# Peptides against a protein of PDB entry 3JWR, part 53

Target 1, 323 residues: chain A of PDB entry 3JWR
Amino acid sequence: TRELQSLAAAVVPSAQTLKITDFSFSDFELSDLETALCTIRMFTDLNLVQNFQMKHEVLCRWILSVKKNYRKNVAYHNWRHAFNTAQCMFAALKAGKIQNKLTDLEILALLIAALSHDLDHRGVNNSYIQRSEHPLAQLYCHSIMEHHHFDQCLMILNSPGNQILSGLSIEEYKTTLKIIKQAILATDLALYIKRRGEFFELIRKNQFNLEDPHQKELFLAMLMTACDLSAITKPWPIQQRIAELVATEFFDQGDRERKELNIEPTDLMNREKKNKIPSMQVGFIDAICLQLYEALTHVSEDCFPLLDGCRKNRQKWQALAEQ
Target 2, 298 residues: chain A of PDB entry 3JWR as posed
Amino acid sequence: TRELQSLAAAVVPSAQTLKITDFSFSDFELSDLETALCTIRMFTDLNLVQNFQMKHEVLCRWILSVKKNYRKNVAYHNWRHAFNTAQCMFAALKAGKIQNKLTDLEILALLIAALSHDLDHRGVNNSYIQRSEHPLAQLYCHSIMEHHHFDQCLMILNSPGNQILSGLSIEEYKTTLKIIKQAILATDLALYIKRRGEFFELIRKNQFNLEDPHQKELFLAMLMTACDLSAITKPWPIQQRIAELVATEFWEQGDQVGFIDFVCTQLYEALTHVSEDCFPLLDGCRKNRQKWQALAEQ

## One batch from the design tools (peptide)

Design b1_p18_2_s1 (made by RFdiffusion4, then SolubleMPNN; from b1_p18_2, 12 letters changed)
Fold by OpenDDE base, seed 2:
Order: sequence, then structure tokens, then C-alpha cells
Structure b1_p18_2_s1 (fold): chain B 323 residues (1-323), chain A 18 residues (1-18)
Amino acid sequence: as target 1 above (323 residues)
Amino acid sequence: SERQAVLELLQRLLEADE
């Protein structure tokens, strides 16, 4: 395609020029081509292209394939969300110095997972899929969409001309796919709530050890969630804009719940209760986000900007809630 | 679903703070 030709021929700017190492990064001003260039830079600067012998054209095609398999009519869970998740992962690995704590295969898996974790998202949550009796709900009982996202990820990775993992040994390939699957499934917030207590206790007791395979898996899951939710850490103008996108998607689901399922939506998804957004954001930060970024900062102090951003946005949302 | 339970829990927490 012309798009592939343009991307493959383009000079990829440095990470510094693209500002992709910044936790304060915004994609709002970026074209789709620029987001693809940023993604190439992430793979390159993490040494993934070199270490796993990726062909440039194959990587370009893969990125475009991933982007194409996000829906354009979904307000939040689209390519830009996946891209921002991956950028936060990159920043956490580089600026947050987590790269030094992980293997190359883990880094490869996390980056692929971050970009792929919401593939073919339909703008509705697992509860809606279940209640609407969607065919996917017959295939999977739990984490329905996350299983679907992984299936889409696997399909793309195995598609002709998109095989960015062809340079891996069979064992490396199997390991990478296992980690990708675990990382994508971990983005189910229900699983995060279930597992986070173990992580926080390990941190509290000063028993956290990445050399333990179970704790490593747990950390990768927490890191994925931290990147997936990283919009809450962004500078206030960026946070507000993303919160509007989230609200739009949730309200769209609520509207569909009324129309298609004949049910009253929860406040979070009720368009008529938009005035509760500030208080809901405060509650979300307190219940879900703060402890995670505190724990992550404990693992790597260089991740503090995520925690600081989250705290600052809590203050901003609280001020709005008091009006 | 567990996800629904989380959302409901969050909602209840928010209501309790009001």
C-alpha cells in the first residue's frame, strides 16, 4: 500500500525529537504516520529490531496492521489509546529504568501487548458483552474481550508479511506469546483488583523480588495496568481531554444499554449524570490508581512522574467536585 | 461478572462519599 511505502521509506526521528521518553507525552498533535514512526522508534531504541532481527518492512506492515484492526468509531479504546499505552510502557522502560530489570523477551512481549491489548475493541465492556449474549460470551466466561484481543494479536502476528517474531527460536517464540497473552489478559481491571493485593503486600513487606518467576509475572501484570491507566497521570489539559473521550464511550454504552437491553445504566455510563464525573474521577484515583503508582515508584523511583501526575490530577478533579 | 462487580463497588464508594 501507499501507506506502507511511505512509512517504510520515512526517516524515523530520534526518541528525543519525538519526546516518547516523556511521561507527559501527548499524541494529540501527531498524525497517524507520526504515531507509526514513534512505534518504530520504540522497537529500535529497546534494541528489539536488532536483537530479534526484525525486517524493517515487516515491522512497518505489522504496525499498520495493528493500527488497522482498531475501530475508528470507538471514542476511547482505539489505536490512539493503544499507542499511548505503548508510549507509557516505553517511557517506564527507559525513563523509569525498568528496562534494566527485564529480559529482552519480556520487553518485546510487553511492547507488543501494549499495542495489541485492545485490538478490535467495540466500545463496550465485558459486562455488556455478557448481557447482550454476544457470540464472544459463548467462547469465554471471563475476560471475554481480553481473550478476543489476544486472538486478534495472534492472528496479526501470524499473518503473511507481519511476522515480526520470525527471527525468534521456537522456544523464544513460545515464551513471548505466553507473556503477551498474560499481559493482555492482565488488562482486565477485574483481574487487577483481584491480584493487586498480593503485589502491594510484597512491596509493603519489602519482599518483592523480580527474580521470582511468579512475582515477575505479577509485576508485568501491574505494569501493564499502570500503562493502560496512564491517562490519569498526564498533565491536566491532556487528562481532561482523555477523560472526555472515556466519558463519551461510556455514555455511548449507557445509551445502548437503554436501547438494546432496556436497562438503566450505572452513573458511570449515564449521560444524565455527567455532573458526577469529577467525583467519580476522584473515587477512581483513590480506589484504583494511587496505590498502583505508589507501588510502581517503590520498584523504580524514576517512575515518580506517574505518581506525581496522578496526585496532581486528583487535586484538580477534587476542586471541580467541590464546585 | 467480576468487572461489573468492580464498577458497582466503585459506584457504591462514590455514593458513600457524598
Scores: peptide ipSAE 0.014, ipTM 0.524, DockQ to the pose 0.077
Fold by OpenDDE base, seed 1:
Structure b1_p18_2_s1 (fold): chain B 323 residues (1-323), chain A 18 residues (1-18)
Amino acid sequence: as target 1 above (323 residues)
Amino acid sequence: SERQAVLELLQRLLEADE
């Protein structure tokens, strides 16, 4: 395709030029092509291209395939969300210095997972899928959409010309896929809520050890969630805009819940309760986000900008809630 | 409360996955 040719022939700017190492990064000003270029740079600077012998054209095709398999008619859970998740992962690995704590396979898996974690998202949550009796709800009992996302990820990875993992040994391939699956599944907030207590307790007791395979897996899950939710850490103007996208998608779901399921949506999904967004954001930060970024900062102090951003946005949302 | 609404949503998500 012309798009592939353009991408493959383009000079990839440095991470510094693209500012993809910054926790404050925004994609709002970037074209789709530029987001793809950023993605190439992430793979390159993490040494994934070299270490796993990725062909440039194959990587380009894979990126475009991943992008293509996000829906454009979804307000928030689209390619830009996946891209921003991956960018946060990249920033956490580089600027946050988590790279030195992980293996190359783990890094590879995390980056692929971040880009792929919401593939073919339909703008509705697992609860909606279940209540609507969607065919996917019959295939999977738990984390319905996340299983679907992984299936889509696997499909793309195995598609002709998209096999970015072809340079891996069989064992490396299996390991990578396992980690990808775990990472994608970990983006289910329900699973986060279920597992976070163990992570926080390990941190609190100073017993956290990345050399323990179970704790490593737990950390990767927490890191994925931290990146997935990283919009909450962004500079306030960015945070507000993203929050509007999230609200739009949630309201669209709520509208569908009314029309298709004949149910009253929850406040979070109710278009008529837009004025409650600030207080709901405060609640979300307190219930879900703060402890996670605090714990992450304990693992790596260089991740502090995420925590600081989250705290600042809490203050901003609180101020709006009080007006 | 709005905070409660968020928690209820998360709870429903958790229940759906159980």
Scores: peptide ipSAE 0.021, ipTM 0.635, DockQ to the pose 0.834; fails the geometry check
Fold by OpenDDE base, seed 5:
Structure b1_p18_2_s1 (fold): chain B 323 residues (1-323), chain A 18 residues (1-18)
Amino acid sequence: as target 1 above (323 residues)
Amino acid sequence: SERQAVLELLQRLLEADE
């Protein structure tokens, strides 16, 4: 395609020029082509292209395929969300110095997972899928959408001309897919709630050890969540804009809950409760976000900008809630 | 409370995945 030709022939700017190592990064002013160029730079600067012998054209095609398999009519869970998740992962690996703590296969898996973790998202959560008796709810009992996202990821990876993992050995391929699956499934917030206590306790007791395979898996899950929720850490103007996109999608679900399921939506998804967004954001930060970024900062102090951003945004939301 | 609404949503997610 013309798009592929343009992307493959383009000069890829440096990470510095693209600002993709910054925790304060915003994609608002970037074209789709520029987001693809940023993605190429992430793979290159993490040495993934060289170490796993990726063909440039295949990588370009894969990126475009991933982007194409996000829906354009979804307010928040679209390509830009996945791209921002991957950018936060890249920043955490580079600026946050987490790269030094992980293997190349783990880094490869995390980047693919970040870009793929919400593929074909429909703008509704697992609870809605379950309650609507959607066909996917018959196929999977737990983490319904996350299983679907992984299935989409696998489909793309195995599509002709998109096989970015073709340079891996059979064992490396199996390991990578296992980590990708675990990472995508970890983005189910329900699983985060179930598992985070173990992680926080290990940190509190100074028993956290990345050389332990179980703890490594746990850390990768927590890191995925930290990147997935990273909008809450962004500078206030960016955070506020993203919060509006999230609210739009949640309200759309709430409207569908009324119309299709004949139920009253929760306040979070109720358009009539828009004035409660600031206080709900404070509640979300306190219940979900703060401890995670505190723990992550404990693992790597260079991740402090994420924690600092989260704290600052809590203050901003609290001020709005008091008006 | 608004915080409770967030927690209730999370609880529903947990229940749906059981």
Scores: peptide ipSAE 0.022, ipTM 0.646, DockQ to the pose 0.880; fails the geometry check
Fold by OpenDDE base, seed 4:
Structure b1_p18_2_s1 (fold): chain B 323 residues (1-323), chain A 18 residues (1-18)
Amino acid sequence: as target 1 above (323 residues)
Amino acid sequence: SERQAVLELLQRLLEADE
């Protein structure tokens, strides 16, 4: 395609020029082509292209395929969300120095997972899918959408001309897919809530050890969530804009819940309770975000900007809630 | 509290996914 030709022929700017190492990164000013270029740079600077012998054209095609399989009519869970998740992962690996704690296969898997974790998202949560009796709800009992996201990821990875993992051995391939699956499934916040206590306790007791396979898996799950929620850490103007996108999508779901399911939506998804957004954001930060970024910062102090950003945004939301 | 409300919401979502 013309798009592929353009991407494959383009000079890829440095990570410094693209500012993709910054935790404060924003994609708002970037074109779709520029987001693809950023993605290429992430793979390159993480040594994934070289270490796993990726063909440039194949990588370009894969990126475009992933982007294509996000819906354009979804307010928040679209390509830009996936891209920002991956950028946060890249920043955490580089600036946050987590790269030094992980294997190349784990890094490869995490980057692929970050980009793929919401593939074909429909703008509704698992509860809606379940209650609407969608066909996907018949296939999976829990983490319905995350299973679907992984299925989409696997489909793309195995599509002709998109096989960025073709340079891997059989064992490396199996390992990578296992980690990708676990990472995508970990983005289900329900699973995060279920598992985070173990992670926090290990950190609190100073017993956290990445050499333990179980703890490694747990860490990768927490890291995925930290990147998935990273909008909450962004500079306030960026945070506000993203919060508006999230609210739009949630309110759209709430409207559909009223119309299609004949139920009263929760406050979070109730357009009539828009005035509660600031207080709900404070609640979300306190209940979900702060402890995670605190724990991540304990694993790597260079991830502090994420925690600091989260704290600053809590203050901003609290100020609005008091008005 | 708002914190508790969010946790309860997530708990309900978890139960719905089971």
Scores: peptide ipSAE 0.020, ipTM 0.643, DockQ to the pose 0.754

Design b1_p18_2_s2 (made by RFdiffusion4, then SolubleMPNN; from b1_p18_2, 10 letters changed)
Fold by OpenDDE base, seed 3:
Structure b1_p18_2_s2 (fold): chain B 323 residues (1-323), chain A 18 residues (1-18)
Amino acid sequence: as target 1 above (323 residues)
Amino acid sequence: SDYEAVRRFLQELLEADE
């Protein structure tokens, strides 16, 4: 395609120029092409292209395929969300120094997972899928959408001209897919809630050890969530804008819940309660976000900007809630 | 802060995962 030709021929700017190592990164001003260029840079600077012998054209095609398989009519869970998740992963790996704690296969898997973790998202959560008795709910009992996202990821990876993993051995391929699946499934916030206590306790007791395979898996899951939720850490103007996108999508779901399912939506998805957004954001930060970024910072102090951003945004939302 | 909304949201997540 013309798009592929343009991307494949383009000079890829440095990570410094693209600012993709910054935790404060914003994609608002970037074109779709520029987001793809950023993604190429992430793969390159993590040595994934070299180490796994990726063909440039194949990588470009894969990126464009991933982007294409996000829906444009979804306010938040679109390509830009996936891209920002991946950028946060990249920043955490580079600026946050986590790359030194992981294998190349883990890094490869995480980056692919971050980009792929919400593929074909429909702007509704698992609760809606379950309550609507969607066909996907018949296929999967748990983490319905995340299984679907992984299926989409696998489909793309196996599509002609998109096989960025073709340079891997059979064992490396199996390992990578396993980690990708685990990472995508970990983005189910329900699983985060169920598992986070173990992670926090290990940190609290100073027993956290990445050499332990179980703890490694747990850490990768927590890291995925940290990147997935990283909008809450962004500079305030960016945070506000992203919060509006999230609210839009949630309200759209709430509207559909009323219309299609004849149910009253939860407050977070209730358009009539938009005035509660600031207080709900404070609640979200306290209940879900803060302890995660605290724990992540304990694993790597260079991840502090995520925690600091989260704290600052809590203050901003609290100030709005008090008005 | 409004923890009730968050609690309900989390509850729905957990219910969907059952």
Scores: peptide ipSAE 0.308, ipTM 0.880, DockQ to the pose 0.873
Fold by OpenDDE base, seed 1:
Structure b1_p18_2_s2 (fold): chain B 323 residues (1-323), chain A 18 residues (1-18)
Amino acid sequence: as target 1 above (323 residues)
Amino acid sequence: SDYEAVRRFLQELLEADE
């Protein structure tokens, strides 16, 4: 395609030029082509292209395939969300110095997972899928959409001309896929809620050890969630804009719940409760985000900007809630 | 409460994952 030709022929700017190492990064001003260029740079600077012998054209095609398999009519869970998740992962790995704590396969898996974790998202959550008795709810009992996302990820990875993992040994391939699956599944907030206590307790007791395979897996899951939720850490203008996108998508779901399921949506998805967004954001930060970024910062102090951003946004949302 | 909506949302997430 012309798009592939354009991407493959383009000079890829440095990470510094693209600012993709910054935790404060915004994609708002970027074209789709530029987001793809950023993605190439992430793979390159993490040494994934070199270490796993990725062909440039194959990587370009894969990126475009991933982007294509996000829906444009979904307000938040689209390519830009996946891209921002991956960018946060990149920043956490580089600027946050988590790269030094992980294997190349883990890094490869995390980046692929971040880009792929919401593939073919339909703008509705697992609760809606379950309550609507969608066919996917018959295939999977837990983490319905996340299993679907992984299936889409696997489909793309195995598609002709998209096989960015072709340079891996059989064992490396299996390991990578395992980690990708675990990472994508970990983006189910329900699983985060179930597992985070173990992580926080390990940190609290100073017993956290990345050399333990179980703890490593747990950490990767927490890191995925931290990147997936990283919009909450962004500079205030960016945070506000993203919060509007989230609210739009949630309200769209709520509207569908009313129309299609004849149920009253929860307040987060109720358009009539728009005025409660600031207080709900404070609640979200307190219930889900703060402790995670505190723990992550404990693992790597260079991740502090995520925690600091989260704290600052809490203050901003609280101020709005008091008006 | 200001946090009740979030608590309910989280509860629904957990219930959907059961």
Scores: peptide ipSAE 0.314, ipTM 0.880, DockQ to the pose 0.845
Fold by OpenDDE base, seed 4:
Structure b1_p18_2_s2 (fold): chain B 323 residues (1-323), chain A 18 residues (1-18)
Amino acid sequence: as target 1 above (323 residues)
Amino acid sequence: SDYEAVRRFLQELLEADE
């Protein structure tokens, strides 16, 4: 395609030029082509292209395929969300120095998972899918959408001309897919809630050890969530804009819940409760976000900008809630 | 803070995952 030709022929700017190592990164000013260029740079600078012998054209095609399989009519869970999740992962790996704690296969899997974790998202959560009796709810009992996201990811990875993992041995391939699946499934916030206590307790007791396979898996799950929620850490102007996108999508779901399911939506998805957004954001930060970024910062102090950003945004939301 | 709204939201997530 013309798009592929343009991407494949383009000079890829440095990570410094693209500012993709910054935790404060924003994609608002970037074109779709530029987001693809950023993605290429992430793979390159993480040594994934070299170490796994990725062909440039194949990588370009894969990126475009992933982007194409996000819906444009979804306010928040679109390509830009996936891209920002991956960028946060890249920043955490590089600037946050988590790269030094992980294997190349884990890094490869995490980056692919971050980009793929919401493929074909429909702008509604698992609760809606279940209650609406959607066909996907018949296929999967738990983490319905996340299983679908992984299925889409796998489909793309196995599509002709998109096989960025073709340079891996059979064992490396199996390992990578396992980690990708686990990472995508970990983005189910329900699973985060169920598992985070174990992670926080290990940190609190100073017993956290990445050499333990179970703890490694747990850490990768927490890291995925930290990147998935990273909008809450962004500079205030960026945070406000993203919060608006999230609210739009949630309110759209709430409206559909009223119309299609004849139920009263939860306050977070209730358009009539729009004036409560600041207070609810503070609640969300306190209940979900702060402890996660505190724990992540404990694992790697260089991730502090995420925690600091979250704290600053909490203050801003609290100030609005008091008005 | 509206912690109750967040708790209810999380509860719905957990119930959907059962």
Scores: peptide ipSAE 0.322, ipTM 0.884, DockQ to the pose 0.878
Fold by OpenDDE base, seed 5:
Structure b1_p18_2_s2 (fold): chain B 323 residues (1-323), chain A 18 residues (1-18)
Amino acid sequence: as target 1 above (323 residues)
Amino acid sequence: SDYEAVRRFLQELLEADE
């Protein structure tokens, strides 16, 4: 395609020029082409292209395929969300120094998972899918959408001309897919709530050890969640804008819950309760976010900007809630 | 669902702060 030709022929700017190592990164000013160029740079600077012998054209096609399989009519869970999740992963790996703690296969899997973790998201959560008796709810009992996201990821990876993993051995391929699946499934917030206690306890007791396979898996899950939620860490103007996108999508779901399911939505998804957004954001930060970024910073002190951003935004939301 | 439980928890937390 013309789009592929354009991307494949384009000069890829440095990570410094693109600012993709910054935790404060914003994609608001970037074109779709520039987001694809950023993605190429992430793969290159993590040595994934060289180490796994990726063909440039195949990588370009894969990126465009991933982007194409996000819906444009979804307010938040779109390509830009996936891209920002991947950028946060890249920043955590590079600037946060986490790359030194992981294998090349784990890094490969995490980057693919971050870009793919919300493929074909429909702007509704698992609860809505269950209550609406959607066909996907018949296939999976738990983490319904995350299973679908992984299925979409696998479909793209196996599509002709998109096989970025063709340079891997059979064993490397199997390992990578396993980690991708685990990472995508870990983005189910319900799973995070169930598992985070074990992670925090290991940190508290100073028993955390990445050489333990179970603890490694747990850490990768926590890291995925930290990147998935990283909008809460962004500079305040960026945080506000993203919060508006999230609210828009949640309110759209709430409207559908009223119309299609004849139920009253919860406050988070109730358009009539938009005045509670600041207090709800404070509650979300306290209940879900703070301990995660504290624990991540404990694993790698260079991840402190994420924690600092989260704390600053909590203060800003609290100030609005008090008005 | 467990995800819905998180939403309810947040709602209850907000109500408790009022």
Scores: peptide ipSAE 0.085, ipTM 0.705, DockQ to the pose 0.075

